# Ledger of designs, part 134: peptides against a protein of PDB entry 3J47

Target 1, 121 residues: chain A of PDB entry 3J47
Amino acid sequence: IRLTNQLKSLKGLQSKLKDVVEYLDKVINKELPINHTILGKLQDVFNLLPNLGTPDDDEIDVENHDRINISNNLQKALTVKTNDELMVIYISNLVRSIIAFDDLIENKIQNKKIQEQRVKD
Target 2, 26 residues: chain B of PDB entry 3J47
Amino acid sequence: NAQYHLLVKQGDGLLTKLQKYGAAVR

## One batch from the design tools (peptide; made by RFdiffusion4, then SolubleMPNN)

Design b2_p29_4_s3 (from b2_p29_4, 19 letters changed)
Fold by OpenDDE base, seed 4:
Structure b2_p29_4_s3 (fold): chain B 121 residues (1-121), chain C 26 residues (1-26), chain A 29 residues (1-29)
Amino acid sequence: as target 1 above (121 residues)
Amino acid sequence: as target 2 above (26 residues)
Amino acid sequence: AEEVKLRDELLSEVLRQIEELKKLQKEFS
């Protein structure tokens, strides 16, 4: 049961990760805005990842030590990958905010030039 | 991890500066 | 005049920020 749940969670994470990457590619290409709901779900998955690998302290039989180490290494690798994706999302949001602000500045500059020209006429 | 946190911190600093300038231009 | 100067300074700072972000992206790649 636990291994099947871990595999299902891993497949679910992999699918969501793929959806996030595809979404990020569309974002980088300026085709779509960031979906805050997808970001929230990714953050929730990330916050739950540390809990997916806690062995209940009660059955530390010495023979499972190698399987636990493999699970911890995989969880660590997935955590790093998720952090990298969150970083790309965050950078993409910052770049969009900067571009939108640049456009606002340019619009204000143009409006001021038009007003100054109307006062001279 | 450390490089990721540094990049996020730098981005937050940039966003804060952008917000301050936006408020000064309003 | 002063408002135009302030907007130009803001634009220059935004451009600097974009270049800093590009540098960070290159350092991470």
Scores: peptide ipSAE 0.331, ipTM 0.843, DockQ to the pose 0.029
Fold by OpenDDE base, seed 3:
Structure b2_p29_4_s3 (fold): chain B 121 residues (1-121), chain C 26 residues (1-26), chain A 29 residues (1-29)
Amino acid sequence: as target 1 above (121 residues)
Amino acid sequence: as target 2 above (26 residues)
Amino acid sequence: AEEVKLRDELLSEVLRQIEELKKLQKEFS
């Protein structure tokens, strides 16, 4: 039962990560806006991941040492992949902020030109 | 790991610059 | 004028970070 639940949770995480990557690709391509709800749920999953990977010390029979190492390597690889995805999200937000500042600057420049023209008239 | 931490650090530097820029534009 | 320069510098740095990420993704493929 516990292993089946862990495998189901891992598959669910993998599916969500795939959906996030696909979403990020669409955001980079300007096809979709950033969904804050998806991002928040992803952050919650990531904050729980370190706790999901803590081997409860008590009942893991020593005979599966190789499988534990594979699991730890997989968790480490997933953590790296997660970090890369978070970085892509971060960069996407930075780009959006820069664009918003560009629009703000252009609006200020236009407003200043309009005001200067009004003073000359 | 090291390359990732470097990229994160560079991103944080960029965020700081963005914040300063936002303050200068206000 | 100075505000525009600072924006353009920031944009250039973001583009650099995107290219570094693409390079990293290529190394994992």
Scores: peptide ipSAE 0.317, ipTM 0.837, DockQ to the pose 0.029; fails the geometry check
Fold by OpenDDE base, seed 2:
Structure b2_p29_4_s3 (fold): chain B 121 residues (1-121), chain C 26 residues (1-26), chain A 29 residues (1-29)
Amino acid sequence: as target 1 above (121 residues)
Amino acid sequence: as target 2 above (26 residues)
Amino acid sequence: AEEVKLRDELLSEVLRQIEELKKLQKEFS
């Protein structure tokens, strides 16, 4: 049951990561703004991840050592994956900043052209 | 891990370039 | 002209990083 839930959560996170990449491609293509809901859901997943790794304080039998190692490895893998998602979000914000600078440059070029035209008139 | 650190380092380099760009536009 | 060139270089680097991330995601899938 726990492994199945972890695998389901991992699949959910994989799907979410795919959605974030697809969303980023749309942002790069100027089709959509940053969806704060995607960021919020990523944060919710990250906040749920520590709860998947808390051993309930019930009986440390030696047979659980392999389960604890698997849980720690899964939590580490999920942390790495979450870091990759955060990096994708960071890159998205950088792309948005670059677009905003592009608009600023274009506005500056237009203002310069208007000033040059006013000096010629 | 190593690939992640490389990607973070590249992102930091990009952020630095973005800051230089912002300074050039001012 | 120089500001536009710097922007285009930055955009190209961002796109490269996105492709590297997509590659990493495929390796973990």
Scores: peptide ipSAE 0.354, ipTM 0.845, DockQ to the pose 0.028
Fold by OpenDDE base, seed 5:
Structure b2_p29_4_s3 (fold): chain B 121 residues (1-121), chain C 26 residues (1-26), chain A 29 residues (1-29)
Amino acid sequence: as target 1 above (121 residues)
Amino acid sequence: as target 2 above (26 residues)
Amino acid sequence: AEEVKLRDELLSEVLRQIEELKKLQKEFS
């Protein structure tokens, strides 16, 4: 039962990670804005991941030590991958904010030129 | 970790400059 | 005249920031 639930959760996480990657690719291509709700759900999944990998402190069977190390290495690798995805999202938001600000500056420059022309007429 | 923190610091520096720009254009 | 110069300096710095962010994205891709 626990292993089946872990496998189902891992499969759900894999599907969600695929959806996040596809969403990130669309965000990089400027096709979609960043959805804060998707980010929040991703963060919630990752905050639950440490709790999915904590073995309950019960039976130290020596054969579990290699499995625990593999689980910890996988969790660390997933955490690094998540940090990289969050970083790409953060940079993409900064770039969009800078572009929007550049457009605002250009609009202000154009408006000023129009006002200066109206004062000369 | 260190590369991630460096990238975040660079982004924060750009955001701060963008904010200074917004204040100067007001 | 002075306000136009300040806006041009501002625009140039924004463009520099965009190129810096694009460079960062390329380094992590």
Scores: peptide ipSAE 0.330, ipTM 0.839, DockQ to the pose 0.029; fails the geometry check

Design b2_p29_4_s4 (from b2_p29_4, 19 letters changed)
Fold by OpenDDE base, seed 5:
Structure b2_p29_4_s4 (fold): chain B 121 residues (1-121), chain C 26 residues (1-26), chain A 29 residues (1-29)
Amino acid sequence: as target 1 above (121 residues)
Amino acid sequence: as target 2 above (26 residues)
Amino acid sequence: DEEVKNRDELLSRVLRQLQELQKLQAEFS
């Protein structure tokens, strides 16, 4: 039961990660804005992933250990991949914020110049 | 990982400079 | 005039750093 739930959760996570990757690609391509709610839910899923990989010390047959290790490696790989993708989104948003702030500063400078010119006339 | 963390640190540094610039323009 | 010049210089530096960051992002992608 636990392994099946882990596998189902991992498959669900993998599907969501794929959806997020697709969303990320659209955001990187400036086709769509970032959805912070999707990002937050992904982060929550990933924060729960370390807890999904700790089998409580009960009698897990040796034959399941290799499958668990493969599942944990896949889960770790998926976690790393998603973390990298989230980080790319974060950088993209940071860059956009910087550009928007730069434009705001330029607009303020221009407005000040216009005001100074009006006082001089 | 390391290159990505470096990129984030550079972005944060740029953001900090931009904030200082905005404060100086006010 | 000098204050405006200093602001424009600071803006130009920020823009340059932004371009460097964008270049680094493109190299990582």
Scores: peptide ipSAE 0.293, ipTM 0.842, DockQ to the pose 0.029
Fold by OpenDDE base, seed 2:
Structure b2_p29_4_s4 (fold): chain B 121 residues (1-121), chain C 26 residues (1-26), chain A 29 residues (1-29)
Amino acid sequence: as target 1 above (121 residues)
Amino acid sequence: as target 2 above (26 residues)
Amino acid sequence: DEEVKNRDELLSRVLRQLQELQKLQAEFS
C-alpha cells in the first residue's frame, strides 16, 4: 500500500513537472506571459522535492531498492533540469528589467540635456 | 552547479549596480 | 557636465555587463 501510494505520488509529481516544463518553454518562447505566482508555487514545490526522496530507513527489501533509486535519480534529474529552466527564465527577466532600466536612465539623461539646452536658448 | 552559481552571482552583481545607479539618478 | 559624464560611464559599464550576462546565457542554452 505505501509503495503504491509513493509511486502514484511520484507519477503525479512527474506529470506536474512536465506541465511546468511545458509552461516554462511557452514563457521562454514568448507564447505566454510570465506568471510570478506560478513560478513562486513551483519554487515551493522544488524546495519540498528533496524531502519527498528520503527513504525512511525502515525495511526496504533489496529488490525494490533499484526501482526506488532509479525513481529518485530520475526525479533528481528532472528537478535539476527544471531548476535550470527556471534559472534561464529568471535571468531572461532580469536582463529585460535591466534593459528597461538602462532605457529609462538614457531617457532621463536626454531629458536633462534637453532642459539644459532650453535654459541656454 | 558551479557555472550556475557564477551566472546567478553575476546577475545579482549587475542588479546591485543597477540599483546604485537608480539611486544616483534620483 | 561632470555628473552627466559619470552617469554615461556608469551606463556603459552596465551595458557591458548585460552583454556578458547574455553571452553566458547563450553558452548555457
Scores: peptide ipSAE 0.317, ipTM 0.850, DockQ to the pose 0.030
Fold by OpenDDE base, seed 4:
Structure b2_p29_4_s4 (fold): chain B 121 residues (1-121), chain C 26 residues (1-26), chain A 29 residues (1-29)
Amino acid sequence: as target 1 above (121 residues)
Amino acid sequence: as target 2 above (26 residues)
Amino acid sequence: DEEVKNRDELLSRVLRQLQELQKLQAEFS
């Protein structure tokens, strides 16, 4: 049961990570703005991930305690690393979106100045 | 964790402002 | 003129916020 739950959680995380990457790729490609709902869901997944590794207290046979502790620590470390990587990707895409928007605004300002100059001439 | 969430929140705030500006410029 | 000024002010605010985010990212890395 525990290994199956860990595998299910990892598959769920992998699926969500894939969805986030696909979403981020769409944001990079300017196909979609950053969706706050996807980010919120991602944060919720990460907040729930530490809890998905807590076994229900009722089936802990004492003999596997050391292997279980090592697995939980590794899972926590991998979760933190994955969160950091996702954050870096998110911030990088946010920055790119902002730069692209700044360029759009500057182009609009320049076009307006050119039009105002043409009306004065 | 807290610094991470703060960074994400600040990014979301900036994006929201950017979207509002884009809508006002349109 | 006023619309351009408002745009420039908003751009300046966005750029400042971007710089703050970059600083926070560097502190977390």
Scores: peptide ipSAE 0.348, ipTM 0.859, DockQ to the pose 0.033; fails the geometry check
Fold by OpenDDE base, seed 3:
Structure b2_p29_4_s4 (fold): chain B 121 residues (1-121), chain C 26 residues (1-26), chain A 29 residues (1-29)
Amino acid sequence: as target 1 above (121 residues)
Amino acid sequence: as target 2 above (26 residues)
Amino acid sequence: DEEVKNRDELLSRVLRQLQELQKLQAEFS
């Protein structure tokens, strides 16, 4: 019973990982827009991955240690890449907010000029 | 990391200037 | 006039910094 439940959970995780990869491939190919919610959930998964890779310190033979270290380095590299992408998105949104604020200021200046002209006429 | 933090600091500096501009236009 | 000039200068500085941020974004894209 416990082993069957673990296998079912692992299959569910594998299916979810496949869906994430397929989604990322579609985003890379520009078939779909970047979804910030999915990217945030991916970041949460990557932040939890180092905790999933904490070996219980006991009996795992030395040969598996190199594969675990390579996996941890890959996870760290993926976390950095995801953080860089999120930063680019954050900066893009900041720039858009600045442009929108600039347009609002210009509109206010124009409205003041129109009011000043109406007082002179 | 360092370039990232520099870019964020530049964005924050711009945002602060924009806020000052908006306050001066009020 | 002087207040409007100060506003235009501040606007120009903001636009320049925006362009620099866009350039940095293009380097990371």
Scores: peptide ipSAE 0.302, ipTM 0.844, DockQ to the pose 0.029

Design b2_p29_5_s1 (from b2_p29_5, 13 letters changed)
Fold by OpenDDE base, seed 4:
Order: sequence, then structure tokens, then C-alpha cells
Structure b2_p29_5_s1 (fold): chain B 121 residues (1-121), chain C 26 residues (1-26), chain A 29 residues (1-29)
Amino acid sequence: as target 1 above (121 residues)
Amino acid sequence: as target 2 above (26 residues)
Amino acid sequence: SIEEKLEEIKRLQEEMEEIKKQLEKSKEE
């Protein structure tokens, strides 16, 4: 049970990481507006969090219910924390990409100014 | 959660402005 | 004007650095 729950949480985290990566790739490719998709993925994460703690329909032996509930709550809390950390990493990467884009724009502006000066000379 | 969402929203606002600028310089 | 756009980018950079700072603060908490 505990190992199975840990594996399920790990799989859920892996799926979320995959979704974040796919989103980042779409953002890098300028296919999607960052805000709506980040918010949507954040919502998806929060919506998946309750499901990670849902026991699969396999026989919940009643005697372990309290230990299972505590483990599920802890696992859910850890999943939320991990999700928050992943979102922070995602935002940090977005910010880095924005800075790089801004530097490219500045370089383009400078190059244009240099060309305009050369035409005036 | 709320502070995080606010931070995300601010970053997105900046990104949108930056994209608009990039499109206008293009 | 291109110059006006450049000033707007600089403002965006400053706002972005503030967002980064807030993000790092939130990560430390």
C-alpha cells in the first residue's frame, strides 16, 4: 500500500512534469499565450491532486484505513508542495526566456540604430 | 497559493507587454 | 518611436526583475 501510493504519486508527478515540459515547449515555440496555459496547467494539477489520493478500486481493508488516510494526506501535501516547486521552476524558466527575448529585442534595436546612423553618414 | 498566482499574473503581464513590443519592433 | 519602445522594454525588464525577486522570496518561504 505505501509503496503503491508512492509509485502513484511519482507517476502523477511525472505526468505533471511532462505536462509542464510540453507547455514550456509550446511557450518557447510561441504557440500558446503563457498566462492562460500556466493557469490552466496549475488548475489541472490541483484537480489531479485529489485523484492521486483516491484509492484505486482495489479492496481497501478497513483496518488500515486511518494509516492509509494519514499517508494519503501526507502524500497529497507532498504532491502539492512538489507541484508548487515545479511551478516556481516553470516561472523561473519563463522569466529567463523573457529576459533572453528582451536582450534579443535590444540587440535588434541597437543594430537598427547603427544602420540608421550609417545611412545618415 | 494567492501570492503565487499574483506573481504568475505579473510575470504574464510582462511577457504580454514584451511580446507586443517584439511584434512592434518586427 | 523606436526610442519609446526601448524605454518600454527597460520598464518591462525592471518589472521582470521585481517578479524574479518576488518568486525567489516565495521559494524561500
Scores: peptide ipSAE 0.342, ipTM 0.855, DockQ to the pose 0.074; fails the geometry check
Fold by OpenDDE base, seed 5:
Structure b2_p29_5_s1 (fold): chain B 121 residues (1-121), chain C 26 residues (1-26), chain A 29 residues (1-29)
Amino acid sequence: as target 1 above (121 residues)
Amino acid sequence: as target 2 above (26 residues)
Amino acid sequence: SIEEKLEEIKRLQEEMEEIKKQLEKSKEE
């Protein structure tokens, strides 16, 4: 029962992670805006993942030690990969913000030049 | 980890400069 | 001047592109 629930939760997490990756790819490609609520929930999930990987001090059967190490390494690798993806998205948003700001400034400069020309006429 | 935090810190620094610039243009 | 401010933004864009480049380098390593 517990293992089956863990496997189901892991499959659910894997599916959600896939959905997140697909969402992130769409955001990178400018197809969708970043949803801060989704990002925040994802961050919360990742902050809870280290707590899921701390085995409580109860009887870890020696046969599971290699599986636990492999699982922990995989979880760590997945966490690193996701952090890298989140970082790319963060940078992509910063770049978009800078571009939008530059366009705003250029528009202000143009408007100012047009006003100065109208005052001289 | 450390490189990630450094990169994020640099990005935040740039964003802050950008915000100051935007406020000064207004 | 607004023009001086625009130059400062261009500098910030360049700094941001350098950060992006550093990020890609860190992924390759």
Scores: peptide ipSAE 0.296, ipTM 0.849, DockQ to the pose 0.072; fails the geometry check
Fold by OpenDDE base, seed 2:
Structure b2_p29_5_s1 (fold): chain B 121 residues (1-121), chain C 26 residues (1-26), chain A 29 residues (1-29)
Amino acid sequence: as target 1 above (121 residues)
Amino acid sequence: as target 2 above (26 residues)
Amino acid sequence: SIEEKLEEIKRLQEEMEEIKKQLEKSKEE
């Protein structure tokens, strides 16, 4: 039971990591706007988390059930924490990209002003 | 969760503004 | 911190609004 739960949690983490990778690949390929897809995938992960804890085995001894529930809750909490950390990293990268884009816009505006000045001279 | 959604929403708003600026500078 | 990033996003929004204002001013001139 404990080992099976650890394997389920590891599979859940693996699925999440795969989703993050697939997201990053789509972002690199400019196929998707960054935030909506991450939010959607994060929601998908949260929606998959309950499925990791469905006790379809109703016959497990009450004492083991409490330990399993505590372990599942801890693993869920750790998964949430990991997701939050990944999200913080993502938002950091987004902010950096925004700053770089703002600088690019400013540079383009300046270049346009320089060209307009050259046409007036 | 709520703070996260707020932060994401703000980031999306900023990205949308950036896209508008990028289009205006073209 | 998430809070620090929220403040950074707010700052960037303010900078973008100023850029917008400058662009609008440049269109009116």
Scores: peptide ipSAE 0.322, ipTM 0.833, DockQ to the pose 0.030
Fold by OpenDDE base, seed 3:
Structure b2_p29_5_s1 (fold): chain B 121 residues (1-121), chain C 26 residues (1-26), chain A 29 residues (1-29)
Amino acid sequence: as target 1 above (121 residues)
Amino acid sequence: as target 2 above (26 residues)
Amino acid sequence: SIEEKLEEIKRLQEEMEEIKKQLEKSKEE
């Protein structure tokens, strides 16, 4: 029962990660704004993922141990993949913020030049 | 991982330079 | 001066576009 529930949870997580990837692609393409609530929930899932792989010390037969190790390795690989995706989003947001700030600075410089020209006239 | 951390570090460096520029234009 | 800062901003924009390109490449892999 516990292993089946872990496998179901992992499959559910994999599906959710796929949905996140699709969302991230839309955010990268500027089609959608970043949903901070989705990102926060993903981070919470990732912070809980290491705990989902800690077996409580109850008597697990050798056959269950190999399945748990495979599940933990897959979960770790999925965690790495999602961390990479979150990082891509973070960088893309930083880049957008930098460009927007640069445009703001340029606009301020242009406004200052216009004011200096008006004082000379 | 390592390439990503390098990319993040470059982005943070760029952001820091931009912040300094913004403070100097004020 | 303002001109020197504008050149620094342009350099930062170029560095940012390169970071974005590297990110897109890493996403395709």
Scores: peptide ipSAE 0.308, ipTM 0.853, DockQ to the pose 0.070; fails the geometry check

Design b2_p29_5_s2 (from b2_p29_5, 16 letters changed)
Fold by OpenDDE base, seed 4:
Structure b2_p29_5_s2 (fold): chain B 121 residues (1-121), chain C 26 residues (1-26), chain A 29 residues (1-29)
Amino acid sequence: as target 1 above (121 residues)
Amino acid sequence: as target 2 above (26 residues)
Amino acid sequence: SIEEQLKIIEELNKEMEEIEQLIKQSKEL
């Protein structure tokens, strides 16, 4: 149950991140109006993420057209880094759940063997 | 992206196998 | 901690669900 929920959550997160990227691309292409509420919530999501490397404060001086491309590249890099971190967490939890289940199975097998031996004695 | 999706899919497959095994031992 | 990371993932999924709803509403508009 817990691991299945984590996996479902991670798949949901991945799908949603893709949809957000596609939305932002449409906003950049002026196909959709800028929604400040979506942008604010996206900012909150990024603030909850463990410090994805501070954009080096040193590139504030790129012209407005390059700022959009840099923002897209940074967001893509952030999405990839977030995906990699979430993947590592997912694998770690998966492995832990496998080990815990294997131990439970072995304990059940041993308990059955002990019960069978007690019936033969 | 594609490698991540593949890894997630493999993990789902392992989890499903583990659930089946846990149900068979009950 | 793995447990703290799970809590962060759960919070992120909740926020992203709200973002998906807003994106859907924005497309209907």
Scores: peptide ipSAE 0.300, ipTM 0.794, DockQ to the pose 0.048
Fold by OpenDDE base, seed 1:
Structure b2_p29_5_s2 (fold): chain B 121 residues (1-121), chain C 26 residues (1-26), chain A 29 residues (1-29)
Amino acid sequence: as target 1 above (121 residues)
Amino acid sequence: as target 2 above (26 residues)
Amino acid sequence: SIEEQLKIIEELNKEMEEIEQLIKQSKEL
């Protein structure tokens, strides 16, 4: 149940993230107006994610006026990076959950066999 | 993309097998 | 912790559902 819910959740997240990227691309292209509420919620999502420290790209001297385009490109790059990291975390948790479940099943089988032997003695 | 879908499909297959096995061991 | 990561994923899914609703509303305007 818990792992199946995580998988469903991650599939939902992947689809939603694609839709957000498509929306952001339309906003960047001025096809749609900037929705501040969507941007605020997206910021909340990024704040709940462990701050993937922007590795050191603060040294590109872009002295030119496109702070909005740079912010949107950074946000897009952060969104893609965050998606890839969430996928890796999910896969890792899936594998760990499978291993733990296999061990629990084996332990239950062993315990049942031990109890059946004790009842026959 | 394709490797991810393959990995997800393999994970789903393993989960289904584990669920069946867990139900048979109960 | 795996449990903490699960809680974060659950909260992210809730926020993402709200974002989807807002994107849908924004396409209707």
Scores: peptide ipSAE 0.307, ipTM 0.792, DockQ to the pose 0.055; fails the geometry check
Fold by OpenDDE base, seed 5:
Structure b2_p29_5_s2 (fold): chain B 121 residues (1-121), chain C 26 residues (1-26), chain A 29 residues (1-29)
Amino acid sequence: as target 1 above (121 residues)
Amino acid sequence: as target 2 above (26 residues)
Amino acid sequence: SIEEQLKIIEELNKEMEEIEQLIKQSKEL
């Protein structure tokens, strides 16, 4: 039961990572807006992952170490890949926010100029 | 990790500057 | 503890299912 649940969790993680990559690609291509809620929950997942990878130093038999180490290395590699993808999204969002704010500032400046002209006439 | 934190810090700095500029134009 | 790690894995799986649902909703918009 425990091993089957861990295998199910790992498969779920792998599937989700694929869906995240596909979502990331669409966001980079400006096809979809970034969902901040998805990003936040994904960050929470990453904050929990380091706590999963600290084996407390208690002597558990050598034969299970290879599968656990492969799982941990794969999980670490997947974590790094997903962190890099999240970073690209974060930068893309930051750039979009900057552009939108610059446009808002320009619009406000123009509106003030129009109001000042109307008061002089 | 260190490069990521540096990039986030630079982005936050830029966002703060942008917010100050928007407040000055308001 | 192994039991604490198993609990964190279970919480992680729950959060994962919620993110999958949100991604699905985001594709429908």
Scores: peptide ipSAE 0.300, ipTM 0.780, DockQ to the pose 0.022
Fold by OpenDDE base, seed 3:
Structure b2_p29_5_s2 (fold): chain B 121 residues (1-121), chain C 26 residues (1-26), chain A 29 residues (1-29)
Amino acid sequence: as target 1 above (121 residues)
Amino acid sequence: as target 2 above (26 residues)
Amino acid sequence: SIEEQLKIIEELNKEMEEIEQLIKQSKEL
């Protein structure tokens, strides 16, 4: 039962990683807005990943130890890749925020110039 | 890991400056 | 002041460019 749950969680993580990559590619291409639902689900997976690595001390037969180590290494590699993807999303949001602030400044400068012209007329 | 943490730290610094800017524009 | 606001944005744009360069390097690895 535990191995089947770990395999299901790993497949779920792999599917979510694929969805995040596809989403990031679409965000880079400006085809889609940021899906907060995907980000929330990814955060939930990250919060659950440390708990999936806690060895509850129930008698793990020595033959499964190599498969568990490979699974943990793959989970660690997937975690790193997912962190890099999250970083790209985060930076893309920062860039969008800066552009929006630049536009707000330009609008404020223009409004000030219009007010100064109206006071001179 | 170290490069990732550095990049996250730089982004957080930028976000903090952006928040201060947004407060100064209001 | 508007001048203080412009200075803050210029600094933000510089930091953003540094972050974009780090992203580009991360894609090349």
Scores: peptide ipSAE 0.217, ipTM 0.818, DockQ to the pose 0.074; fails the geometry check

